# Peptides against a protein of PDB entry 3C2G: the designs that were tried, part 139

Target 1, 209 residues: chain A of PDB entry 3C2G
Amino acid sequence: IRTFDLLGLLLHDSDAIDGFVRSDGVGAITTVVQYPNNDLIRAGCKLLLQVSDAKALAKTPLENILPFLLRLIEIHPDDEVIYSGTGFLSNVVAHKQHVKDIAIRSNAIFLLHTIISKYPRLDELTDAPKRNRVCEIICNCLRTLNNFLMMWIPTPNGETKTAGPNEKQQVCKFIEIDILKKLMSCLSCEGMDTPGLLELRSTILRSFI

## One batch from the design tools (peptide; made by RFdiffusion4, then SolubleMPNN)

Design b2_p26_6_s2 (from b2_p26_6, 17 letters changed)
Fold by OpenDDE base, seed 1:
Structure b2_p26_6_s2 (fold): chain B 209 residues (1-209), chain A 26 residues (1-26)
Amino acid sequence: as target 1 above (209 residues)
Amino acid sequence: SLAKLLQELLAQNLASDPFQPLYSKA
């Protein structure tokens, strides 16, 4: 716990973050969070989130790391772990086709739907800190979905990657009315990245209508 | 209900570059 907190304080510069990632820092964190200690898992996932936008991740093999993190998010009920983990996922798949493919093969689309589905509507949450955290989690999931959906949108040249039949079926669940209402609720959430959510809205519309 | 919601989303949809780069939280 203390070690991760100290590392987080030291990793404030982009070069330091890239150095940590190049030294298999992400692998080291994922090894440590295998211990059944909730505080340790929270601290480790938070540190993962802090380094999740590092340029060095483009050169880091994630074949063993990403499936582990997805499984951790799946089985751990802690909102802080889910927040950090979905934030990491959202950042790490951005602009990286090979990482998207790893995530999709690891059942990420289904997991994202499961996470969004388990939370109540934001207007039903009376506790403001809880409501904000849930909103952030849903936004992380939806942003990740956006990055997946963008692969399957036709380019001006008519070129497009096609989703497999299983992926199509899983993606279709995101046009459920409850999911769409949660998206709309996130658009109205204070302090959220509204431009990014508007992009997702456009992507959903182009994908399903 | 779903059709109405999609229609509302469409009506509120802002013009964007359909081929813009992928989004990053950072």
Scores: peptide ipSAE 0.014, ipTM 0.428, DockQ to the pose 0.290
Fold by OpenDDE base, seed 5:
Parts: sequence; C-alpha cells; structure tokens
Structure b2_p26_6_s2 (fold): chain B 209 residues (1-209), chain A 26 residues (1-26)
Amino acid sequence: as target 1 above (209 residues)
Amino acid sequence: SLAKLLQELLAQNLASDPFQPLYSKA
C-alpha cells in the first residue's frame, strides 16, 4: 500500500510514467492486485489510473492485463476500484485499435452496461461524494463506449470497420430507458465530462444511421 | 434504425426533465 502511494507521488511527469510502463510497471501492479487485499487493490487501481495515458502503453502487451482488469471491475464492490478501473480502461483504449479489440473480445461493451445498470439513479443518492463518484464511473463507462463506437463511424472516403451483430446488440442495450435516464442525470452534474457525453450521443447517432 | 430510436428516446428525456439541478462538486 505505502509503496504504491509513494510510487504514485514519484510518477509526476510523462517521462517517469513512460519509464515505469516500459519497465513493465503495469504488469507489476496487475500482479500485486491479484492478492485478496482491498486496500492493496484500491491503491493499485489508483496507480493504474495515474499511468493510464502513458504513451508507452501503445507498445505494451495488454492481452492478459485487460481481461483481468475487466473481471476485477465486474466483481469488486468498492466504488473507488470501479472508478479507477473504468478510468484506466477509458484512457487505455483511446487511440489504440488493438487495445479496443482486446477489450471488445473480452465483453467490455456488455460489462460497461452492467456497471452502469448496477448503480441507482443519481437523484436517489443524497450523499454528494457518493453521487459524484457514481457519476464519474458512469462517465468513464460512456467515454469508453464512445471510444469503441468511433471505430464504426462511416467515413465517406475511408475503410471503416462495421460492428458485428453481437456488438450491435450489446450497443443497443445503452438505449434502454434506465440507461438514458442515468446519462441525462450525469449531464446535470457539475464538473463532469459533459462534452464527452454529448460526443457519445453524436457518435451513437453517426454509427447507426 | 437504432439512431432514430435513440434520438427519439433522448428527445423524450430532454423534454421531460432537460436538466435537473446541477450536482455540486464535493
């Protein structure tokens, strides 16, 4: 625990972060968080989030790391772990086709829906810190979805991949009324990624028209 | 289409309660 906290303090610039990632730091964290210690898991996932935008991740094999993280955020009860994990996922898939492919093959789209679905409506949460954290988690999930959908946007002059039938079906779950209500509630939260949520809306429309 | 359905559902939600009071940052 203390080691992760200290390491997080040292990883304050992009060069240090890239150095850590090149030294298999993400793999090391992933190994450590396999121990059934919630404090350790929380600290490790927080550190993952801190390094999640590292350029060096583009060259890091994530075939074992991503499926593990997805399983962790599926089952772990701690919102802090879910926040960090979904934040990591959102950042790591950005601009990395191969990472998106790994995540999708690991049922990430369905998992994102599951995570959003498990939380109550934000208006039912009276505790402001809890409400904000839940909103952030939902935003992380939706941002990740946006990153997936970007692959399937028809371009007039470009070769675009089409979503498979299963992927389309999984995406369709996000138009459920309860999901849409949660999306709308997130748009009303101060300091949330409102532009990102609006971008998602646009991306969904462009992907399926 | 999915997009049309989504647009309709989003429009309905926006019309019903476009913005609840902003949740303050803690």
Scores: peptide ipSAE 0.008, ipTM 0.371, DockQ to the pose 0.049
Fold by OpenDDE base, seed 3:
Structure b2_p26_6_s2 (fold): chain B 209 residues (1-209), chain A 26 residues (1-26)
Amino acid sequence: as target 1 above (209 residues)
Amino acid sequence: SLAKLLQELLAQNLASDPFQPLYSKA
């Protein structure tokens, strides 16, 4: 645990982060978090989040890493693990088509829906720290979804890929009334990425018109 | 490498842990 904290402190610049990633640092963390120690898993996932925007990840084979992480956040009930894991997912798929494809074939869309569905409405949470963390998790999930949906939205500059029938079915779950209410509740949270959430709202609407 | 150092340090701490890994990369 202290080792991950120390590493997080040392990985304070982009060059150090890229060096860690090029040295299979992400694979090393994913190996360690296989042990059933909650504190270790939390610290490892937090460190993954810290390096999740590294440029070196574009050259890292994530085929063996991403499915494992998705499975971890699926089965682990810890909000901090889910926060870090969904944050990692959101960052790692950004602007990387091949990573989006890995995530999608690894059932990421369904997992995002499952995570959002797990949490109560934000207005039902009286504890401010818990409410904020839940809001952040939902936002991470929705931002990731937005990155997926953008692949299938026709642009004026050309026809885009078509989502498969399974992906379409999974995406349709996000227009369920309970999911939409949770999305709208996140827009009312102070300090959130409001522009990003508004973009997602627009993307969802466009995807179903 | 930093990754190797991490693996070594963590392996040393986990070697005394009676718990087996619950998660798989596959």
Scores: peptide ipSAE 0.034, ipTM 0.539, DockQ to the pose 0.013
Fold by OpenDDE base, seed 4:
Structure b2_p26_6_s2 (fold): chain B 209 residues (1-209), chain A 26 residues (1-26)
Amino acid sequence: as target 1 above (209 residues)
Amino acid sequence: SLAKLLQELLAQNLASDPFQPLYSKA
């Protein structure tokens, strides 16, 4: 825990973060958080989130890291772990086709649906910090989904991949009325990234209509 | 209904550019 706190303070610029990632820092964190300590897991996942947009991640093998992280998020009811883990996932899949493929093969689409489904509607949450955290988690999940869906949207100049039948079935769960209501609730949440949420909405609509 | 909800979302989407770049949390 203390080591992760110190690392978080020192990794304040892009060059330091890239250096850490090139030294297998992500693998080191994932090894340490295998210890069954909730505080350690929270701190480790927060550090993962901090380095999740590093350019060096494009050259980092994630075949062993992503399945582990997805399993960690699946088994932990902790909002802080889920927030950090889904934030990491959304950033590492961005603009990296090979990482998207690893995540999808590791049942990420189903996991995203499970995470969104377990939370109440935002209007049912009276505690503002809790409501904001839940909104951020849902946004992280939907952003990850957006990055997956964009692979299957035809571009004027590009070859598009086709989703397999299993992926299509899993994606169809996101048009459930409960999921759509939660998306609309996030769009109405003050202090959120409204432009990002509008992009998510647009991509979802283009994928289902 | 699901249909009504989709219609509401579509109405809100009419003012948005359908060709937005990929979102990153960076």
Scores: peptide ipSAE 0.014, ipTM 0.439, DockQ to the pose 0.250

Design b2_p26_6_s3 (from b2_p26_6, 17 letters changed)
Fold by OpenDDE base, seed 2:
Structure b2_p26_6_s3 (fold): chain B 209 residues (1-209), chain A 26 residues (1-26)
Amino acid sequence: as target 1 above (209 residues)
Amino acid sequence: SLKELLEKLLQQNLAEDIFKPLFSKA
């Protein structure tokens, strides 16, 4: 745990982060977090989040890493793990089609739905730190979803990838009334940084153009 | 705003329209 904290402090710039990733740092973390220690898992996932936007990840084989992380998020109840994991997911799929495909095949879209579904509405949370963390988790999920949805939005050239039936079914879960209420709740929270919601807004707008 | 849109969609039960364009061939 202390090692991860120290490592996180050392990984303060993009070059250091890329160096770590090129040295299979992500694989190393995922190996360590396989042990059933909650503190270790939390620290490891936090470190994953810190390196999640590394350019070097585009060249890192994520076929084994990403499904593992998704499973970890699925089964682990810790908000900090979920926050870090969904943040990692959001960043790692961004602008990387092959990673998006891996995630989607690993049922990521439905997992995002599951994550959002398990949390109460933000207005029901009286503890501000908890409310903020939940909002961040939901935003991470929405940002990730947005990254997936962008694949199916027509380009100016009229070209678009078609979503398969499975993807369509998974996406349709996000238009459930309870999910939409939670999204609305996020938008109603003053002072919340909701980049995922802004991205979703952009996706909606583009869908109607 | 997105908030207003979501509120409207919830009230009108038209939330499906958000995703329809994504799956329809332009």
Scores: peptide ipSAE 0.016, ipTM 0.405, DockQ to the pose 0.055
Fold by OpenDDE base, seed 5:
Structure b2_p26_6_s3 (fold): chain B 209 residues (1-209), chain A 26 residues (1-26)
Amino acid sequence: as target 1 above (209 residues)
Amino acid sequence: SLKELLEKLLQQNLAEDIFKPLFSKA
């Protein structure tokens, strides 16, 4: 735990972060957080979030790491773990087709649905810190979803990747009426028009082009 | 706004239609 905190302090610039990632730092963190210690898991996921936009991740094999993290987020009820994990996911899939493919094959779209589904309506949360954290989690989920959907929207050249049957099923689960109603409830709350919501709106609109 | 769009989609049950292009083999 203390080691992760120290590493977080030392990894303060892009070169240090890239050096850590090139030295299999992400793999090291994922190995350590396999131990059933909640504080360790929190610290490890927070560190993952801190290095999640590293340029060196484009060359890092994530075939084993990403599915593990997705499972961790799925089974762990801790909001801090879910926040850090969804933040990592949203950053690591950005502009990296191969990582998006790994995530989607690992049931990431339906996981995003599950995460949003597990929380109450934001207007029912009276504790402001809790409400803000839940809002951030939902924002991370929607940013990730946006990155996935961008793969399948038509480009100006008329070219587009086609989603497979599994992807179609997972997307359909996400856009079910109960989830949409929940998103409407989020938009009814003050300050809940997050960047993730705006990005998702943009992607939906581009689906008509 | 996104709110207006989602409200319209819910009222018209058009959510699936919006995402239909994702699955079309054009």
Scores: peptide ipSAE 0.016, ipTM 0.396, DockQ to the pose 0.055
Fold by OpenDDE base, seed 1:
Structure b2_p26_6_s3 (fold): chain B 209 residues (1-209), chain A 26 residues (1-26)
Amino acid sequence: as target 1 above (209 residues)
Amino acid sequence: SLKELLEKLLQQNLAEDIFKPLFSKA
Protein backbone atom coordinates (compact mmCIF):
# COMPACT_ATOMS: atom_id res chain seq x y z
CA ILE B 1 0.00 0.00 0.00
CA ARG B 2 2.73 2.43 0.96
CA THR B 3 4.60 1.52 -2.18
CA PHE B 4 1.62 2.36 -4.34
CA ASP B 5 1.18 5.65 -2.56
CA LEU B 6 4.82 6.49 -3.07
CA LEU B 7 4.65 5.47 -6.70
CA GLY B 8 1.62 7.68 -7.11
CA LEU B 9 3.63 10.61 -5.84
CA LEU B 10 6.56 9.88 -8.10
CA LEU B 11 4.48 9.28 -11.20
CA HIS B 12 3.47 12.91 -11.59
CA ASP B 13 4.69 13.53 -15.11
CA SER B 14 4.11 11.83 -18.42
CA ASP B 15 7.69 10.59 -18.79
CA ALA B 16 7.70 8.92 -15.41
CA ILE B 17 4.33 7.37 -16.11
CA ASP B 18 5.45 6.10 -19.49
CA GLY B 19 8.58 4.69 -17.92
CA PHE B 20 6.52 2.87 -15.35
CA VAL B 21 4.20 1.47 -18.00
CA ARG B 22 7.11 0.37 -20.21
CA SER B 23 8.55 -1.50 -17.25
CA ASP B 24 5.32 -3.51 -17.02
CA GLY B 25 4.04 -1.43 -14.16
CA VAL B 26 0.43 -2.15 -15.08
CA GLY B 27 1.14 -5.86 -14.98
CA ALA B 28 2.82 -5.47 -11.64
CA ILE B 29 -0.18 -3.67 -10.20
CA THR B 30 -2.58 -6.26 -11.54
CA THR B 31 -0.48 -8.97 -9.93
CA VAL B 32 -0.48 -7.25 -6.56
CA VAL B 33 -4.20 -6.49 -6.51
CA GLN B 34 -4.93 -10.20 -6.79
CA TYR B 35 -4.38 -10.40 -3.06
CA PRO B 36 -7.60 -10.20 -1.06
CA ASN B 37 -6.78 -6.91 0.60
CA ASN B 38 -9.28 -4.14 -0.02
CA ASP B 39 -6.89 -1.34 0.82
CA LEU B 40 -4.31 -2.76 -1.52
CA ILE B 41 -6.88 -3.17 -4.26
CA ARG B 42 -8.04 0.42 -3.81
CA ALA B 43 -4.51 1.74 -3.93
CA GLY B 44 -3.65 -0.36 -6.94
CA CYS B 45 -6.72 0.67 -8.89
CA LYS B 46 -6.08 4.30 -8.04
CA LEU B 47 -2.59 3.95 -9.43
CA LEU B 48 -3.99 2.29 -12.54
CA LEU B 49 -6.25 5.27 -13.04
CA GLN B 50 -3.28 7.58 -12.66
CA VAL B 51 -1.37 5.87 -15.46
CA SER B 52 -4.39 5.17 -17.66
CA ASP B 53 -3.59 7.93 -20.16
CA ALA B 54 -0.02 6.84 -20.71
CA LYS B 55 1.11 6.76 -24.32
CA ALA B 56 3.09 3.64 -23.55
CA LEU B 57 -0.17 1.75 -23.05
CA ALA B 58 -0.51 1.63 -26.83
CA LYS B 59 2.45 -0.76 -26.82
CA THR B 60 1.36 -2.72 -23.77
CA PRO B 61 -0.44 -6.02 -24.27
CA LEU B 62 -3.76 -5.69 -22.52
CA GLU B 63 -5.29 -9.04 -23.42
CA ASN B 64 -4.72 -10.39 -19.94
CA ILE B 65 -4.95 -7.14 -18.03
CA LEU B 66 -8.32 -5.89 -19.21
CA PRO B 67 -10.27 -9.08 -18.54
CA PHE B 68 -8.79 -9.18 -15.07
CA LEU B 69 -9.70 -5.58 -14.36
CA LEU B 70 -13.21 -6.08 -15.67
CA ARG B 71 -13.62 -9.10 -13.44
CA LEU B 72 -12.29 -7.15 -10.48
CA ILE B 73 -14.82 -4.38 -11.07
CA GLU B 74 -17.56 -6.95 -11.52
CA ILE B 75 -16.99 -8.69 -8.21
CA HIS B 76 -15.89 -5.80 -6.03
CA PRO B 77 -18.62 -3.73 -4.38
CA ASP B 78 -16.19 -0.93 -3.51
CA ASP B 79 -17.12 2.38 -5.12
CA GLU B 80 -13.51 3.51 -5.10
CA VAL B 81 -12.39 0.42 -6.95
CA ILE B 82 -15.23 0.77 -9.42
CA TYR B 83 -14.48 4.45 -9.90
CA SER B 84 -10.80 3.85 -10.55
CA GLY B 85 -11.42 0.80 -12.67
CA THR B 86 -14.04 2.38 -14.89
CA GLY B 87 -11.85 5.45 -15.16
CA PHE B 88 -8.95 3.30 -16.28
CA LEU B 89 -11.17 1.51 -18.75
CA SER B 90 -12.56 4.70 -20.23
CA ASN B 91 -9.09 6.14 -20.73
CA VAL B 92 -7.38 3.02 -22.01
CA VAL B 93 -10.00 2.32 -24.69
CA ALA B 94 -9.94 5.89 -25.95
CA HIS B 95 -8.61 6.11 -29.49
CA LYS B 96 -7.50 2.48 -29.42
CA GLN B 97 -9.57 0.18 -31.57
CA HIS B 98 -7.63 -2.89 -30.49
CA VAL B 99 -8.28 -2.17 -26.82
CA LYS B 100 -11.95 -1.50 -27.49
CA ASP B 101 -12.19 -4.89 -29.16
CA ILE B 102 -10.58 -6.62 -26.18
CA ALA B 103 -12.93 -4.89 -23.80
CA ILE B 104 -16.01 -5.71 -25.86
CA ARG B 105 -14.98 -9.36 -26.17
CA SER B 106 -14.58 -9.36 -22.41
CA ASN B 107 -18.23 -8.34 -21.99
CA ALA B 108 -17.44 -4.75 -21.05
CA ILE B 109 -20.68 -3.34 -22.46
CA PHE B 110 -22.76 -5.62 -20.31
CA LEU B 111 -20.61 -4.84 -17.30
CA LEU B 112 -21.12 -1.12 -17.79
CA HIS B 113 -24.84 -1.69 -17.86
CA THR B 114 -24.61 -3.78 -14.71
CA ILE B 115 -22.66 -1.08 -12.91
CA ILE B 116 -25.15 1.62 -13.80
CA SER B 117 -28.03 -0.65 -12.90
CA LYS B 118 -26.78 -1.46 -9.42
CA TYR B 119 -26.65 2.14 -8.26
CA PRO B 120 -29.72 4.06 -7.21
CA ARG B 121 -30.86 7.16 -9.00
CA LEU B 122 -28.81 10.12 -7.90
CA ASP B 123 -31.86 11.94 -6.62
CA GLU B 124 -32.24 9.13 -4.09
CA LEU B 125 -28.78 9.74 -2.66
CA THR B 126 -28.73 12.37 0.07
CA ASP B 127 -25.05 12.04 0.93
CA ALA B 128 -23.23 14.43 -1.36
CA PRO B 129 -19.87 12.61 -1.44
CA LYS B 130 -21.59 9.33 -2.25
CA ARG B 131 -23.79 10.96 -4.86
CA ASN B 132 -20.80 12.60 -6.49
CA ARG B 133 -18.82 9.38 -6.57
CA VAL B 134 -21.73 7.49 -8.09
CA CYS B 135 -22.16 10.22 -10.66
CA GLU B 136 -18.48 9.94 -11.56
CA ILE B 137 -18.77 6.18 -11.92
CA ILE B 138 -21.77 6.47 -14.19
CA CYS B 139 -19.97 9.12 -16.22
CA ASN B 140 -16.97 6.82 -16.58
CA CYS B 141 -19.28 4.10 -17.80
CA LEU B 142 -20.96 6.41 -20.28
CA ARG B 143 -17.64 7.70 -21.56
CA THR B 144 -16.52 4.14 -22.12
CA LEU B 145 -19.77 3.28 -23.83
CA ASN B 146 -19.44 6.34 -25.99
CA ASN B 147 -15.99 5.20 -27.05
CA PHE B 148 -17.52 1.92 -28.14
CA LEU B 149 -20.44 3.55 -29.93
CA MET B 150 -18.11 5.82 -31.84
CA MET B 151 -16.89 2.77 -33.73
CA TRP B 152 -20.29 2.36 -35.32
CA ILE B 153 -20.99 5.98 -36.18
CA PRO B 154 -20.20 6.98 -39.75
CA THR B 155 -17.08 9.06 -40.15
CA PRO B 156 -16.93 12.07 -42.44
CA ASN B 157 -15.29 9.75 -44.93
CA GLY B 158 -18.35 7.54 -44.89
CA GLU B 159 -16.52 4.70 -43.22
CA THR B 160 -18.30 2.86 -40.46
CA LYS B 161 -18.15 -0.44 -38.67
CA THR B 162 -21.28 -2.41 -38.05
CA ALA B 163 -22.00 -3.75 -34.61
CA GLY B 164 -22.56 -7.45 -34.41
CA PRO B 165 -25.74 -8.96 -33.00
CA ASN B 166 -24.16 -9.51 -29.61
CA GLU B 167 -22.96 -5.92 -29.36
CA LYS B 168 -26.33 -4.69 -30.52
CA GLN B 169 -28.05 -6.69 -27.82
CA GLN B 170 -25.73 -5.32 -25.17
CA VAL B 171 -26.07 -1.72 -26.34
CA CYS B 172 -29.84 -1.94 -26.53
CA LYS B 173 -29.92 -2.39 -22.78
CA PHE B 174 -28.83 1.22 -22.39
CA ILE B 175 -32.02 2.51 -23.96
CA GLU B 176 -34.14 0.82 -21.35
CA ILE B 177 -36.36 3.26 -19.51
CA ASP B 178 -34.76 2.63 -16.13
CA ILE B 179 -31.28 3.29 -17.48
CA LEU B 180 -32.39 6.46 -19.22
CA LYS B 181 -33.98 7.66 -15.99
CA LYS B 182 -30.66 7.19 -14.24
CA LEU B 183 -28.92 9.14 -16.97
CA MET B 184 -31.41 11.93 -16.48
CA SER B 185 -30.73 11.88 -12.78
CA CYS B 186 -27.04 12.37 -13.50
CA LEU B 187 -27.84 15.41 -15.60
CA SER B 188 -29.73 16.84 -12.66
CA CYS B 189 -26.73 16.55 -10.39
CA GLU B 190 -25.48 20.09 -9.97
CA GLY B 191 -21.84 21.00 -9.61
CA MET B 192 -20.53 17.91 -11.35
CA ASP B 193 -18.36 17.82 -14.40
CA THR B 194 -20.03 15.27 -16.61
CA PRO B 195 -17.71 14.69 -19.54
CA GLY B 196 -19.23 11.30 -20.20
CA LEU B 197 -22.66 12.82 -20.57
CA LEU B 198 -21.33 15.53 -22.84
CA GLU B 199 -19.67 12.96 -25.02
CA LEU B 200 -22.84 10.93 -25.09
CA ARG B 201 -24.71 14.06 -26.14
CA SER B 202 -22.35 14.41 -29.05
CA THR B 203 -22.84 10.79 -30.00
CA ILE B 204 -26.60 11.13 -29.84
CA LEU B 205 -26.50 14.21 -32.01
CA ARG B 206 -24.41 12.40 -34.57
CA SER B 207 -26.87 9.55 -34.53
CA PHE B 208 -29.57 11.88 -35.81
CA ILE B 209 -27.53 12.96 -38.83
CA SER A 1 -29.78 20.39 -23.57
CA LEU A 2 -29.05 16.71 -23.20
CA LYS A 3 -31.55 16.60 -20.36
CA GLU A 4 -34.28 18.06 -22.51
CA LEU A 5 -33.42 15.68 -25.30
CA LEU A 6 -33.57 12.65 -23.03
CA GLU A 7 -36.83 13.83 -21.54
CA LYS A 8 -38.25 14.27 -24.99
CA LEU A 9 -37.09 10.85 -26.08
CA LEU A 10 -38.56 9.25 -22.98
CA GLN A 11 -41.86 11.04 -23.37
CA GLN A 12 -42.12 10.16 -27.02
CA ASN A 13 -40.79 6.63 -26.54
CA LEU A 14 -38.09 7.38 -29.10
CA ALA A 15 -35.14 6.06 -27.13
CA GLU A 16 -34.51 3.48 -29.82
CA ASP A 17 -33.79 6.24 -32.30
CA ILE A 18 -30.61 7.07 -30.43
CA PHE A 19 -28.94 3.89 -31.55
CA LYS A 20 -30.96 2.98 -34.63
CA PRO A 21 -28.37 4.37 -37.05
CA LEU A 22 -25.66 2.29 -35.39
CA PHE A 23 -27.44 -0.92 -36.20
CA SER A 24 -29.19 -0.08 -39.44
CA LYS A 25 -26.83 -2.32 -41.37
CA ALA A 26 -26.87 -5.14 -38.89
Scores: peptide ipSAE 0.014, ipTM 0.395, DockQ to the pose 0.056
Fold by OpenDDE base, seed 4:
Structure b2_p26_6_s3 (fold): chain B 209 residues (1-209), chain A 26 residues (1-26)
Amino acid sequence: as target 1 above (209 residues)
Amino acid sequence: SLKELLEKLLQQNLAEDIFKPLFSKA
């Protein structure tokens, strides 16, 4: 636990982060967080989030890492783990088709829906820190979804990867009224990226037009 | 630095199996 904290302090710039990632730091973290210790898992996932936008991740094999992380956030009720994990996911899939594919094959779409569905409406959360964290989690999920949806949006050349029937069905769940309400509720959260959320909303809606 | 920290941890036999590979890939 302390190790992850200390590592986090040292990974304060892009070069350090890239160096860590190139040294299989992500793999190292994922190995450590396999132990059933909540504090360790939390610390590890936080560190994962910290390095999740590293350029070096483009060269990092994620075939084993990503499914593991998805399983971790699936089974963990800890908001901090879910926050960090979904944040990692959202960042790591960004602009990386192969990573998106891994995530989708690992049932990420369904998982994202499950996560969002399990959280209460934000207006039901009276504790501001909790509400904000939940909002962030939902945003992470939606951002990840957005990254997936982008694969199926027609390019200027008219070329479009077609989502499979299962993926389409899973994506359709995100236009459920409860999900949309939660998305909209995030717009009211203090300190949230409202423009970003609006963009996500638009992308989601366009995917069904 | 990260390297210095990892070296220290290795010297302390802390998570050696995890961090030792990091040096090999650095």
Scores: peptide ipSAE 0.010, ipTM 0.311, DockQ to the pose 0.014

Design b2_p26_6_s4 (from b2_p26_6, 15 letters changed)
Fold by OpenDDE base, seed 4:
Structure b2_p26_6_s4 (fold): chain B 209 residues (1-209), chain A 26 residues (1-26)
Amino acid sequence: as target 1 above (209 residues)
Amino acid sequence: SLEKLLQELLEENLASDIFEPLYSKA
């Protein structure tokens, strides 16, 4: 645990992070967080989040890593784990079609909906730190969804990948009123990227209009 | 250093099979 914290301090620049990732650091962390220790899992996921935007991840096989992480997020009620995990997911799928495919095959869409659904409305959370963390989690989930949706947006040449029926059905759940309300509630959170959230909302809605 | 931290992980017997190669690459 302490080691993860210290490692996080060392991985403070892009070159160091890329070096770590190229050395299979993500795989190493993923292996470690398989131990049933909440503190270890939290620390590991935090570190994963820290390296989740590394350029070197484009060359990292994630076929075994992502399913495990998704399962971890699914079974843990810990907001910090969920925050870090969804943040990692959001970043790692960005601009990587093959990673998106892995995530989707691993039932990521449904999981994201489940995560959002389990949290109360932000206005019901009186504790500001908790509310902010929940908001961040919801944002991570929706951002991840947005990354998935981009696969099904027509390209300039008119070509588009078509979502399967199951994926489409799962995506449709995100335009439910309760989900939309939670998205909108994030706009009231201090320090959040309000313009980004509005853009995300528009993207999600346009997927169905 | 990264090397030192990786060594600490090994000493803790945390995923030694994975971190040992990583340690060697660091």
Scores: peptide ipSAE 0.017, ipTM 0.389, DockQ to the pose 0.014
Fold by OpenDDE base, seed 5:
Structure b2_p26_6_s4 (fold): chain B 209 residues (1-209), chain A 26 residues (1-26)
Amino acid sequence: as target 1 above (209 residues)
Amino acid sequence: SLEKLLQELLEENLASDIFEPLYSKA
């Protein structure tokens, strides 16, 4: 735990972060958080979030790391773990097709649905810190979903990756009426990424309509 | 269907500014 806190304090610049990632720092964190210690898991996921935008991640194999993180988020009810994990996921899939493919094969789209389903409508949360954290989690989920859907947008240049039937089914689960109602409830809450919702809408239209 | 869901959401006036463009294209 102290080690992760210290590492977080030392990784202040892009070069240091890239150096950590090139030294298999992400793999090291994922190894440590396999131990059943909630504080350790929180600290490790927080550190993952801190390095999640590293350029070196584009060259890092994530075939084992990403499925592990997704499973961790799935089974761990901790908001801080879910926040850090969804934040990591959102950043790591951005502009990286191979990482998106790994996540999708690991049922990430349906997991995003599950995460949103877990939380009540934001307007039902009276505790401001809790409401804000849930809002951030939902925004991370929406950003991640948007990044996935972007793969299937018809481009003017004729390059279209077609979503398979399994992916379409997972997306359909995400856009169920109950989920959409929860997302709509976020619009009235401070901190909600309204531009992100609009971007997601645009992406859905371009991909499926 | 997505169209049916969007129609239901529009009828409930939940977020017309977001979903009306989706419905109009579906």
Scores: peptide ipSAE 0.015, ipTM 0.439, DockQ to the pose 0.044
Fold by OpenDDE base, seed 2:
Structure b2_p26_6_s4 (fold): chain B 209 residues (1-209), chain A 26 residues (1-26)
Amino acid sequence: as target 1 above (209 residues)
Amino acid sequence: SLEKLLQELLEENLASDIFEPLYSKA
């Protein structure tokens, strides 16, 4: 556990992070978090989040890593793990089509919906730290969804991918009123990535209207 | 429809400022 914390302190610049990733650091973390220790899992996922924007991830095989992480956040009832995991997911799929495909094949869309659905409305949370963490989790999920949806929006040159029928069905769940209310609650929360959420709002409108 | 859902959110007075512009464009 302390090792992950120390490693996180050392990985404070982009070059160090890329070096870690190129050395299969993500794989190493995923191996460690397979042990049934909650503190270790938290620390490992936090470290994953720290390296999630690494450019080197574009060249890292994630076919085994990403499904494992998705399963971990599916079964582990820990806000910190879910926060870190969804944050990692959001960042790792950004601008990387092949990673998006892996995530989608691994049922990521449905998982995102499940995660959002499990949390109460933000206004029902009186504990500010808890409320903020939940808001961040929801935002991570929504940002990830945005990254998926953008694949199916026509580009100015007319090129677009078509979502499969299963993906379309899963995406439609995000226009449920409860999901939209949670999106709204995030948009109204101070300190959130408002531009990103507004982009998602726009993407949803373009996708469904 | 999405429009109906947006309208429902507006009727609940939930952050009307966020969705009103969207509803007007829909």
Scores: peptide ipSAE 0.016, ipTM 0.424, DockQ to the pose 0.044
Fold by OpenDDE base, seed 1:
Structure b2_p26_6_s4 (fold): chain B 209 residues (1-209), chain A 26 residues (1-26)
Amino acid sequence: as target 1 above (209 residues)
Amino acid sequence: SLEKLLQELLEENLASDIFEPLYSKA
């Protein structure tokens, strides 16, 4: 735990972060968080989030790391772990087709839907910090979904990658009224990525209509 | 715009009725 906190303090610039990632820092964290200690898992996932936008991740093999993280956020009922994990996922899949493929093969689409579905309506949360954290988690999930959906948007020349039947079925769950309401609720939250959520709304329309 | 329409449908709780047929098309 103390080591992760210290690393978080030291990894404050892009060069340091890239150096850490090139030295398999992400793999090291995932090894440590395999221990069933909640505080350790929280600290490790937080550190993962901090380095999740590093350029060096494009050269990091994530075939073993990403499925592990997805399983962790699936089974661990901790908002901080889920926040950090979904944030990591959202950032790491961005602009990286091979990472998107790994995530999808690891049932990420279904997991995102499960996470969003399990949280209550934002208006039912009276505690502002909790409501904001839940909103951030939902936003992370939706941003990740947007990254997946963009793969299947037809290009002007009519060419498009086709989603498999299972992926299509899972994606269709995101046009359920409850999911759409949660998307809209996030737009009303202060400090949220409103442009990203609006992009997702547009992507949904282009994907289904 | 389609985006504005979607927002209006969500506000009126009508989105499910409009999008339900889309489940069979994906």
Scores: peptide ipSAE 0.011, ipTM 0.395, DockQ to the pose 0.046; fails the geometry check

